# Peptides against a protein of PDB entry 3V4O, part 223

Target 1, 234 residues: chain A of PDB entry 3V4O
Amino acid sequence: DQPLAKDKVALLIGNMNYREHPKLKAPLVDVYELTNLLRQLDFKVVSLLDLTEYEMRNAVDEFLLLLDKGVYGLLYYAGHGYENFGNSFMVPVDAPNPYRSENCLCVQNILKLMQEKETGLNVFLLDMCRKRNDYDDTIPILDALKVTANIVFGYATCQGAEAFEIQHSGLANGIFMKFLKDRLLEDKKITVLLDEVAEDMGKCHLTKGKQALEIRSSLSEKRALTDPIQGTEY

## One batch from the design tools (peptide; made by RFdiffusion4, then SolubleMPNN)

Design b2_p30_3_s1 (from b2_p30_3, 23 letters changed)
Fold by OpenDDE base, seed 5:
Structure b2_p30_3_s1 (fold): chain B 234 residues (1-234), chain A 30 residues (1-30)
Amino acid sequence: as target 1 above (234 residues)
Amino acid sequence: EEEAERAKALAEALAKLLKIGLQSFSPELK
């Protein structure tokens, strides 16, 4: 009845100090707050800031190695990004201007790798701009996520870097994190939780029309971030 | 045990991240 996680691991990446692109501020606060929340949920959290392409690839690779059958994984990225033809890319801080896909990390490729890990739950949250990169016309051929992938993908996007941040409680959060942090500790199915976050974002006059949360899920089982780790009591 | 193996894997992953000079909010990486 009660789902159990074999382990809980999270990798949080916040890119702010871009070399060739506008600098951001929100990722610092957002990663910090999310770290604290996930630790309350008994996640083993690695939080990294301002990663180069090499560092990002290495971090993701190491994170993927931690994923295994029954493991709950969460990958969060906040920073610059772009989307071309259904493919999303995370932009490292050392990415050139203009950047191309070879300079960035393809989200869908990571998702593809995640689905092979037979995780109990895999959550991938993106908080980045959803802008087309006219300098890159590469269209990777990607397979659809498997039904058994147990992946929940949340894509929170803003129209521009300036709209990325909102002041709340004296802190400058990203808009997504402003709403996510209020619900993240709730004992709910993760898709339900994220749906409620999306609704909250839609109801707020400050974020209406400025931010949206897209949710993609292959989760067929009831899974929550609050699910206990095997060997522990709930 | 399985728990020990997971702990080892995490430690190794963290160590690799440290080797490339990454900084983390995680105490184990500071």
Scores: peptide ipSAE 0.021, ipTM 0.563, DockQ to the pose 0.014
Fold by OpenDDE base, seed 4:
Order: C-alpha cells, then structure tokens, then sequence
Structure b2_p30_3_s1 (fold): chain B 234 residues (1-234), chain A 30 residues (1-30)
C-alpha cells in the first residue's frame, strides 16, 4: 500500500551575505517559502542562513546523522556555487575570492554519504549556479550512487530570471522556487513532481533556453513527500 | 577557533532541534 516514513527531517541552507562575493537576496525568500511548505508536509525543518564553511560542514554532518533506515530526508541549498568536471560545490559565506574546493562543500561527497543511510527517501535540491571555477582544478573520484539509495537529486540555477525578479520586486523567489512551491504539496512520486516542475520552468518565457532543472534519481519506489509518518496516521 | 566553537554549537543545536521535532527558521541559532 502507501509507503510510510519513519520520520521526516529537512535541512535548508540559504547563503546570501557573502564576505568576498556578490550578495544574494533570493535565498532568504526561497528558504522561507520552502520551510513553510515542508512544515505542511510534517517535516521537521531546520532552516539556516549565511553559514560559514565550518557551520555548513557541521550542519550537513548533523543532518546526515539523522538519516537512518526509513527516514525521509530533504537537504536544500541556495547560494553561490560552481561545477567543475561534474563535481558541484556549495560556497560558504566566508569563502575567499577566489574560492577553491577546499573552501567549499562537495555535493557529490554528501550524496555518497547519503546513500549509506538506507533512507526511505532522500531529496537533495540545489539552487545555485553551475559555472566553472577557473581557479580550482580538483577532480574528485567518487562512486556512483547505489540503486537502493532512494536518493533524488535536483539541480537548478536561478541566473537570469532570478536576477530579473529580484530587480523588480526586491525580495522575490528564485525561479526554481517559484515553480517548485506550486507543486511541492502534491501527492505524487517525487521524481514525477520534480519533472513537472522542470516542464513548467521550460515553458516559462523568462527561463526558456536559459535555465533547467536537472534531475538524477536512484529512487525505485513510489515515494512522495506527502507520505505519512509511521504511527501518526489519523 | 571561535568559528570552530560556533560551528560546534550550531551542530548541536541543529541535531537537538531535529531530534525533538522542533521546526525552526531562525538564523539566531548561529
């Protein structure tokens, strides 16, 4: 029948006030909106803003410790980032200019750790740029995700349309969150839900040809964010 | 050193909040 979650936990990180890089605005609004939505989905949510490298590493580590068999986890990051040789890096607010991999958190490394937790569902959503960092030549060699990991990874960028929204409205959602928030509460398999979000983004004239949601999944079960927590059914 | 201590405190707070089911949007946890 319907899958059940042992528990639901979410860590949301929004980095805006960078010390050595351009400040952002959208992460605040996006984290706020996502927090409210996930609460409606009975997630236990911790939302943090403007994390240093040490803070981010510890936050992620603690989040990983909460991932266990049957747990539904969601990790969301909005802020600066880069992608080199297929490896994505989240940039802490105290990262130097230029930053290198040693100053940042490797997404693929986190995903590797997630796959060992035997979660019922683990969603990792990135809202950051995917540009190359010319000052970093690190090439990590990581294993592919396990088939049984039940991990769904979504990668979006808010460049272009995000800048437009910010300029006109001040505090506005990034383009990814703009479309995600419309569907997040739907009782659908998470990969289907994200695919629909991707389609919506593709149809928008503001993002057409400029932004896309990339989805990678090892989810083999019909898991949804709306799945109830064990023992809490009414 | 101060950053390390702050990071540790944040991690502990985060873990505690998640374990006990508190849902927070609070930058003050830092």
Amino acid sequence: as target 1 above (234 residues)
Amino acid sequence: EEEAERAKALAEALAKLLKIGLQSFSPELK
Scores: peptide ipSAE 0.079, ipTM 0.689, DockQ to the pose 0.016; fails the geometry check
Fold by OpenDDE base, seed 1:
Structure b2_p30_3_s1 (fold): chain B 234 residues (1-234), chain A 30 residues (1-30)
Amino acid sequence: as target 1 above (234 residues)
Amino acid sequence: EEEAERAKALAEALAKLLKIGLQSFSPELK
C-alpha cells in the first residue's frame, strides 16, 4: 500500500542579514528554491527570512504544534550555526558576538520535542557551519533518537565563515541545495534520497574537504516526501 | 516587549498559514 500522510507541513528558515556576524547570501536562494520544490510535493510551506531569537522560537513552537499523528513535517534551516560536543545550535540574526546557547536554538532540543510527536515522517535539515564555539559551555545532550520517531536528520556541514555557493541553473546555490534540488522530487525513501545526495556531494570536487552531509535516522518505515496526503491521492 | 509582540504575531500567522494551507515566502511576516 502507498504510504499516506495526514498532512504535509514545512517551515523553512533562512538567516542572512546578521547584525553582529558576517552576512550570507545562499540562504535566500536556497530557501526560495526549496519552497518551490516542496510546494510541488503538496507541502504547506512557510518560509521565513532573517529571524530574531524570539521569532525563531515562536515559529518553531508553532510548527511543532502542527506535528500531529501521521503528519509529515519538514524543518529546514540555513544560516550561521555551531556545534559543541554533539549539541548543534541555530543562530538568530540578532545573536550577539560572541553568541551563546541562550541566544540560539538547540537542534537536539527540537529533535527531542519532535520525538514526542507521532508523525508519519519528520525531516530536519540543517545547512550551517559546524564549528566549535569556545564561548559556550552548555552541557552535552547525548540522547539517541527513538526507534519509532520516524525522524530523519540531515546536517550539511560547511567549513568557513561564509556559505559556499555554486553556480547552478543560473542561480547561485549552496552546495547542499545544489544536489538536493536535483533529487528532492524523486519517489524514494527519504533516507535513500539523502544518501544519494551525500554521494553526489562526495563525488564533487568542489565539495571535497569543504562540505559533507551527515545523515541520522530513526525511520523504520518506507516514507517519501512524494507520499500523497490522505483524501487527495485520487 | 516589541519583539515579544512581533514574535506572537509571527507565531499566529505561521499557525494560520499552515492550518489553512497557504504557502508563503514571506519575510514581511516579521
Scores: peptide ipSAE 0.033, ipTM 0.660, DockQ to the pose 0.017
Fold by OpenDDE base, seed 3:
Structure b2_p30_3_s1 (fold): chain B 234 residues (1-234), chain A 30 residues (1-30)
Amino acid sequence: as target 1 above (234 residues)
Amino acid sequence: EEEAERAKALAEALAKLLKIGLQSFSPELK
């Protein structure tokens, strides 16, 4: 029958007002829109903007503590980022110029911690560039995710300019959120849903060849964000 | 020091909000 979530929790982070890097605009609207959508899906949502390194680390740590067996978790980040040799990093607003791995949060490390929680579903969505940082020499993390981790990782990327969707579009939302918001409430397996979002991005003349959504999944069950919560007191 | 205190307060607020089922768009929590 239909799978059930023990609980649904989400942490949304949007970094815009960087101290030493170009300011962004889209994260504000995107976090707001995603918050409203997740509320309709009965997620308990905490949305935060402009986090420093310490604030981001603590927020992620506390989010991880809420993950447990059967829980549905969603972590969303929008802001500056970079990727070096398979390692992805989220950049806090107080990161120096140039930023290095010790100033940033490693996505792969967070994913590694998530897989230990035995969640019913864990979704990690990144809306940041994958530009290489020549000032970081961090050694790649090679550990693979567990088959039973039930993790879905979505990485929205753009070609060319680091923040193409912000610099060249007059849209209120970022490009990823523009397409995600149209499908997020659909009762479909989350990987199928995200695949459809990726297809929509590929068909749109505004984003064709410029924006892409990479999906990595260890989800073997038919889990959806619309799955009902079982035994909650809230 | 100030950042450490803010980080602690944020973490506590986040945990509390999620645990008790509150939904927020609250940048001011930090």
Scores: peptide ipSAE 0.029, ipTM 0.669, DockQ to the pose 0.016

Design b2_p30_3_s2 (from b2_p30_3, 25 letters changed)
Fold by OpenDDE base, seed 3:
Structure b2_p30_3_s2 (fold): chain B 234 residues (1-234), chain A 30 residues (1-30)
Amino acid sequence: as target 1 above (234 residues)
Amino acid sequence: EEEEEKARKEAEEKAKKEAVGLQSFSPELK
C-alpha cells in the first residue's frame, strides 16, 4: 500500500553572514530553491536565514512542536559546520572563533527529539563541511536512539571532507543543491532519489575527488517526499 | 547513446562555462 504522511513539515536554515567566520553566499539561493520545491510537495515550510544560537534553538523547538505521530519531518541546513565523533554540529552566525559544541546545535540531539514525536519519516539534508573541529575536544554523551527505521541523512560531503559552493556571475549555489533540485520532485523512495543525486554529482568535474554525497539511512519502508498527506485528495 | 552523451557533454560544458570558482563551507578557525 502507498505510504501516507500525517503531515509534512520542513525547517530550512541558511547561515551566511557570520560574525567571526567567513561569509557564505550559496545558502540564500539554496534555501530559496528548496523552499519552492518542498512547497510543491505540499510541505509546510519554515525558511530562516542568519540565525544566532538562540534563534536556531528556538526555531528547532518550534519545528518540533509541529511534529507528531506519522508526520514527515525534514531539516535542511546550509552553513558552517563540523563533525566530531560521529556527531554533526550546525554553527550559528554568532558563534565565536573558535567555536565549540556548546555554541552549536547537535543534529543527533534533534533526531532524538524527533523520534520522541513518533514521526513517520526523519530527513536531514546537511550542506556543511564534515571536518573535525580540533578546537573542540568535548565528547558528547548522547541519549540512545530508538530503532525507528525511518531516518535518512543526506550529507553534502563525505566524512572528514568539505562541501563547496559554485560562484558564477555573482550568484552562488551549493554543489549539493545544484544536483538535488533536479530530482527532488521525483516520486521515488528518498534513499533511491538521493542515490541518483549522488551519481549526478559524481559526474561533476569541478568537485570530482573533492566532494561526494553520502547517504546514511535506516529506512525500512518505501517512503518518498511525494507521499500524499493522509486525508487529502489530490 | 550518442544523443545522451552529447547532452551530457553539453551540460558539462555549460557547467564549466558558468563556474567561476569554488568556495569551501569550511570555517577558518584560529
Scores: peptide ipSAE 0.177, ipTM 0.625, DockQ to the pose 0.360
Fold by OpenDDE base, seed 1:
Structure b2_p30_3_s2 (fold): chain B 234 residues (1-234), chain A 30 residues (1-30)
Amino acid sequence: as target 1 above (234 residues)
Amino acid sequence: EEEEEKARKEAEEKAKKEAVGLQSFSPELK
């Protein structure tokens, strides 16, 4: 029984040229590589770099418009970020220093909106740090999530930890992307795929004790990024 | 094999030196 996607849509955001924060390098290449891979998987991919708060919000809104019942939605983010009270915040390039939640996009809010679209699969790949932002004590009030059993989070790092990029031979990749790209095309349940990525990352001596992939999933079906789109033949 | 291992170690060392945290050195994080 092969699961089918109504459609497959991905929004990829890479923020690197921050105005008030350290510049990053990996998001450029990571977004590019992931774009190519997801397109091979027949995702409709929107890839954007260096988004302001306004642009990020607009991009998310447009992304949500592409989602509908049974659609696979994938959000990838590479950039600065933080996690407060279990909520992940993506930092726009024009965020002030220090930034607060009001300046950032809350991933869990996006998830809520995706659930309202009755998506078939919600995948979040967050290549960002997950440290607490001590300059923001605001406790987000989130609406209750539905029990959809179709959510997968791939955190590049564990709670309270940092995510890293590495440069080799003039190319900079996020460590998460370095290992993800090698397996992304595999026809496996997404959580199984990510688990293998986690193991691969765990063998990297550069990040031992510093960065570890965390998978959070409620996925109750054998959904894969390779799942065919309804009405298509391969 | 030893040369390959050496090359691997050198590459890892280089990568380690060039490693950048995706939110490293941010003053607003602790």
Scores: peptide ipSAE 0.115, ipTM 0.581, DockQ to the pose 0.176; fails the geometry check
Fold by OpenDDE base, seed 2:
Structure b2_p30_3_s2 (fold): chain B 234 residues (1-234), chain A 30 residues (1-30)
Amino acid sequence: as target 1 above (234 residues)
Amino acid sequence: EEEEEKARKEAEEKAKKEAVGLQSFSPELK
């Protein structure tokens, strides 16, 4: 009765060395740590850092090629971002200042494409700010999403809010990853896991009132990142 | 549960001690 994945594929993007925006530090460590954890979960992981718009689009395209029916797809992004009208935009390192939607990758568009692959699970972990970009007046018309009941969004912060990193001795971790990494290997429904992460994060006095994890899901099955790959023996 | 809670508290205290500063992932747009 345990759900099975046909395969498990993750794309991790960490953008930190922006050309026209403040540099970040956390994405480097966060991508690394998450990569190691997801590999322990038998994910095929592609981890990329400091991607231009062109490179990000290519990475997403390649990621989509690895997706198929029943495959678990996970997209992690750490970097600058914004949210307009419920649409999340990942900002490439070469994005102008100010950036607009045409310069960025829309997560919901990626989701739409993932749905076309008939994936078993679509997980988005977005470690970015969700403030509105007032410089972007574009209202993207997105294609209606299918009702696949297999979508999970883990937002590092709530709508309209910022995500933060903690710096220590020149190194930094994102607040989201700091808590996510402690629970990621747990054999729990992904939404339950994220809820626990949210509670853990909520106890952090450093970001209390500044950053809170938001979970958005339509996951109707007990899917976990620990779900075994079909045909594999452990 | 108690051990987990203890571990969380210890981690939090460690995080507080190690925290040098917070940086937002939000850029200043011009």
Scores: peptide ipSAE 0.180, ipTM 0.644, DockQ to the pose 0.364
Fold by OpenDDE base, seed 5:
Structure b2_p30_3_s2 (fold): chain B 234 residues (1-234), chain A 30 residues (1-30)
Amino acid sequence: as target 1 above (234 residues)
Amino acid sequence: EEEEEKARKEAEEKAKKEAVGLQSFSPELK
């Protein structure tokens, strides 16, 4: 049967104007373009730029309040980040240099909270680097995730690698968004869609051998971002 | 010697990124 979403909610965060770190450019355009695409898919979209730690935590809290049983939740992040021991950390614009996990938001913690909401689908699109932060020796103790079979991660790059933005123009996308935007509206299972994006990105000569999309999922149903919202007829 | 090799590799990687017009989403930490 065709999966239905009770609702579709997305939080998009683009951090670019860091206080203690190099400024980025792509998050501005990437968040804007993704916002427009997700709205065409009937997502309720909250798009925010240049968030402090406090603001990011508040945004996530508000996002979680919109989630409920059967709701599709999508979190997109573009900005500085790192990955330690399989945990992804989004870096707020006011993070110190060097930053530690206590200064950042752990994606896996957000996932846990989303699972508690009994969401229909949890999608994470993380346009950040996945290099280890050697200045952070903390190993987060996370509770075991439930087996919900509704989780999809689209990492802009593979483990231990970097994600890049193009510097050729002021309105250039990140490499991930450059290819994602061309397929996002396709009526396909989200993992299939991301596989196609991965193949397209793999043909990019600029990042060949430097950045590759990684898909991590346990999605057991044919769920797509195009899935209709329950109670609506299309 | 090890420090010099590290510096050389770092400079090479930076030059490579500049040549392709890419900027990393990973900052250098101090």
Scores: peptide ipSAE 0.218, ipTM 0.610, DockQ to the pose 0.389

Design b2_p30_3_s3 (from b2_p30_3, 22 letters changed)
Fold by OpenDDE base, seed 5:
Structure b2_p30_3_s3 (fold): chain B 234 residues (1-234), chain A 30 residues (1-30)
Amino acid sequence: as target 1 above (234 residues)
Amino acid sequence: EEEKKLKELLEKLLAELNEVKLQSFSPELK
């Protein structure tokens, strides 16, 4: 019994050129490489760079319109971010300094909306920091998530920790993508795949003690990014 | 594959030399 996807859709966002925050470099390469890999996996991929708050919200809305029952949805984000009370916030390039939740996009809100679409799989790959933003006093009151058992989070770093990019010639990727790209095409359950990525990253001499992948999943089925799309012969 | 091995070696060498520069995805807030 091989799981099938009705369709496979991915939204990739890489924010680098911030107006009021330090600029990043890795998201450009990371988004590009991930785009190519996901397309090889027959994902419909929308890749966007340097999005304002307005543009990010629009991109997410359009992404959600492509989701439906049984569809595999993947959201990748690389950029500045923070985490307050278990909620992850993606920071648009036009966010003020300091930024608040009202200036950012909450990943958990997106997840809620994805659940409403009855997707077959929801994958979040978040290459951002997860430190608390003390300038944001807002306590998000999020509705309880549905028990869909199809959610996978790949956090580039542990809760309360930082994610990093390598600033050296010849090493263009962020740490997370550096290892993810080597395994992404493997025909394995997504959580198993990410676990292997975590192990690979853990062996990296550059990031020992600095960055560790966290996997959070409620996935109850053997879903893989390589799962074929329904109606197609592979 | 050879390129991968070379990069790994470079990473080790850079780590040993303390020449690795990492930039955080967390901005400094006012």
Scores: peptide ipSAE 0.186, ipTM 0.650, DockQ to the pose 0.392
Fold by OpenDDE base, seed 4:
Structure b2_p30_3_s3 (fold): chain B 234 residues (1-234), chain A 30 residues (1-30)
Amino acid sequence: as target 1 above (234 residues)
Amino acid sequence: EEEKKLKELLEKLLAELNEVKLQSFSPELK
């Protein structure tokens, strides 16, 4: 009946103090609040801030080692980013200016590796800009994805747009987290939950015409972040 | 300070998960 998770593991990355790019503020609070929420959902959470390229790659490798058949994997990223040819790139704090794909981590590559682990659910929450990087003409060579029907992308902003943080407070949430945190603990299919977050964001005067949540999913089962972890009886 | 509070939490979580290798790539908790 109800889907079960073999385990639930989350990697949260917040990059703020960039060496050659504008510094951000929201990732600090966003990572903190999301950590607390995911812990309440019995996720094993690894949270990291201000990662270099080397550290980010190692963090992802370690995260993948925690994944296995039936495990729920959640990757959250808050920081600078871009999107070229439908591929999302997370920018490390030591990335050059301008940066290229070779300096960044491709989310779709991580997804492929997660699929190889036969995970039960793959959730990506990306709080970053999705504008095209004109300085990067590289077309990533990605292997074809398997048909697993267990993938959910929550983009903080729509394609070609920017993600924002609240400016009137030094320790305020990003726009995405402001609304996500109010619903994250609800026992609903993850795509339904995110759709409600999108509606809440759409009602906010600050975000109208500026930032909109995009959900991209292939999820054939009613899986929720609240799904219980499989016990020894299973 | 919120930053200090976050660092403490992250350190506890890493210890709880026995993520020694991951922590070694970050000499100090960021």
Scores: peptide ipSAE 0.029, ipTM 0.367, DockQ to the pose 0.020
Fold by OpenDDE base, seed 2:
Parts: sequence; C-alpha cells; structure tokens
Structure b2_p30_3_s3 (fold): chain B 234 residues (1-234), chain A 30 residues (1-30)
Amino acid sequence: as target 1 above (234 residues)
Amino acid sequence: EEEKKLKELLEKLLAELNEVKLQSFSPELK
C-alpha cells in the first residue's frame, strides 16, 4: 500500500550574505534548484534567503504550524552553522562575531518540536559545517539528536576549509545539492534515496574525504517524497 | 549578474506563495 500525504510543505532557508561572517554563494543556487525539484513533487515550498535571527525564528515557527498529522514536511537549511557536543546551530545572517547560541537557532529544539506534530514524514536537511564554536558555552544535550519515527535528519558536512570554499564559491551548486538533485525525484524511500546520495558523494573523487552526508532516521514506513497527496488524482 | 537574477526570481517565487514575506506563511497553507 502506497502511503499518502495529507499535504506537502517545505521551508528552504539559504543564508549567504552574512554581516559579520564570510559570505557564501552556494545556498542561492541550491535553494533555487531544490525549490524547483520539490515543486515538481507537489510540495508547497517557501524559499527564503538571507534571514535574520528574527526572520528565521518566525519562518520556522510558521513552518511548524503547517506540520500536522499526515503532513509531509521538509526543512532545508544551507548556511553557516556549528556544532558543540550534540548541539547544532543554524546561524542567521545578522549573527554577531562571534556568534553564540542565543544568536542562533538550535536544531535540536526544532527537531523536538517536529517530533510532536505526528507528521507523515518530516525531513530535515542541513548543509552546514559542524565546526565547534569555542565562543559558545551552551550545555550539551546528548539525547537531543535522537530521531523518532517519520523523521529523517540529513546532515551534509564539509570536512575542512578547502572543501567548504569549493562548495560555496561561484554560482555552482553545493556538493550536497549536486548529488541530491540527481536523485530527489526518484520514487524511493527517502532514507534509501539519501543513502544513495551519500554513496554518490563518497565515491566521487572531488568529494571523497571532503564532504559526507550523515543520515539519522527511525523511519519504519516506506515514505517517499513522491508519495501522492490525499485527494489528488493525476 | 546571474546571481542577482536568481535572487530576484526566488523573491518572486516567495511572493507568489506568500503575500507577507518572511513574516508568515500563506493562510492557504494553514
């Protein structure tokens, strides 16, 4: 039996023009490409670029309001970020230098909120570095990254400054998006799809040892981004 | 230049979906 989505909603955030941090380029193209792909999958897509802390928090809050029982939700973020001992943070464009947890959005907090929504499928994709922020003294939350059923967490990470610079230069896609876009429309279980993306990244000479995709999921159902929306006929 | 055009396109797409940019999702989505 093919699963059905009550609805499909996606929030895509690409932060590039940081005020106090190096500017990025890849998020622009990546968000654009992902927007087009998700729309082909009948997602209602909100794509936002260069969000301040206030705007990011608001966007996430609004997105969470759209999540409900049976809804397919996808949240994508590309930009600066950091990870301190189990706490991951998305960095808004107006974050100070140095930024602290108070200036950023905690991924674990968002995931916790997502877990409460009884979604049919919830995908959280992060394309940001996992570098430690020595200026943040946030207490580690060890159990916060556990993914429950129907939640898929993908973390695309760069392994070094060189890889980051290559990925976020010019008008080319980021490395993650480069491989993701080739498979995103496939009618496969989302975890299988992402695993294949991870494999593609791993075998590519350009990305081998430079970027990897970490996937965390407890998805037990065969949910795919291609699953049709209830009440829709093609 | 291409970056600028792409950004403008994204802004347009956002506007088409949500009348209130960055502040709220379209009521039709709720």
Scores: peptide ipSAE 0.017, ipTM 0.527, DockQ to the pose 0.020
Fold by OpenDDE base, seed 1:
Structure b2_p30_3_s3 (fold): chain B 234 residues (1-234), chain A 30 residues (1-30)
Amino acid sequence: as target 1 above (234 residues)
Amino acid sequence: EEEKKLKELLEKLLAELNEVKLQSFSPELK
């Protein structure tokens, strides 16, 4: 009855020390905290900070090599980003100002490649802004996605909006991670879990009206990050 | 439950006192 993962692999990227853009602080702590949590969930976690375009592309390639049929894949990104025409772009630390799509990594392209691996679950946790980049006139022509019914997007903010980090007493955490970390270990369907995170974010007076989580999912099975790896609990 | 309520109250107070700053992840493009 309970879904099983063949394996669980996560790639966490936190970009904060940008060369041509404002520096961020939260990604450092957020990646660290998420790493620890995912490892408790038996994920194989690769955590990287401050990646150039070349390094990000290489990291994604290596991540994809770890994916296979039935594997749970999770991609977390914290940093600068934008969204044009429904496509999310992660901004490397060496991106020029202004940056364009050719300088960035398209999440939907990564998703397409993950689908080709016949993964059991594809989770994207994107802690970045989703505002349109007016300097990028490129309309990406992406290949049609397969109907795999195993995709979950957790956007730290709603479409066209900004994501924030909380700065208090020298500490900086992303708003998204602040609430996500409290529930991530719960044995619940991932969409239900994220929905609860969204509610927590909405009830918090610090973030109410400032940032709202958006969930996009085609997940048709009750899959959770807590799902056991096949062959490990026998 | 009490801890949760206390946390919520603290967050409310911090918000009201403007002790917490929100920094956008959006860069200013030239």
Scores: peptide ipSAE 0.181, ipTM 0.645, DockQ to the pose 0.352

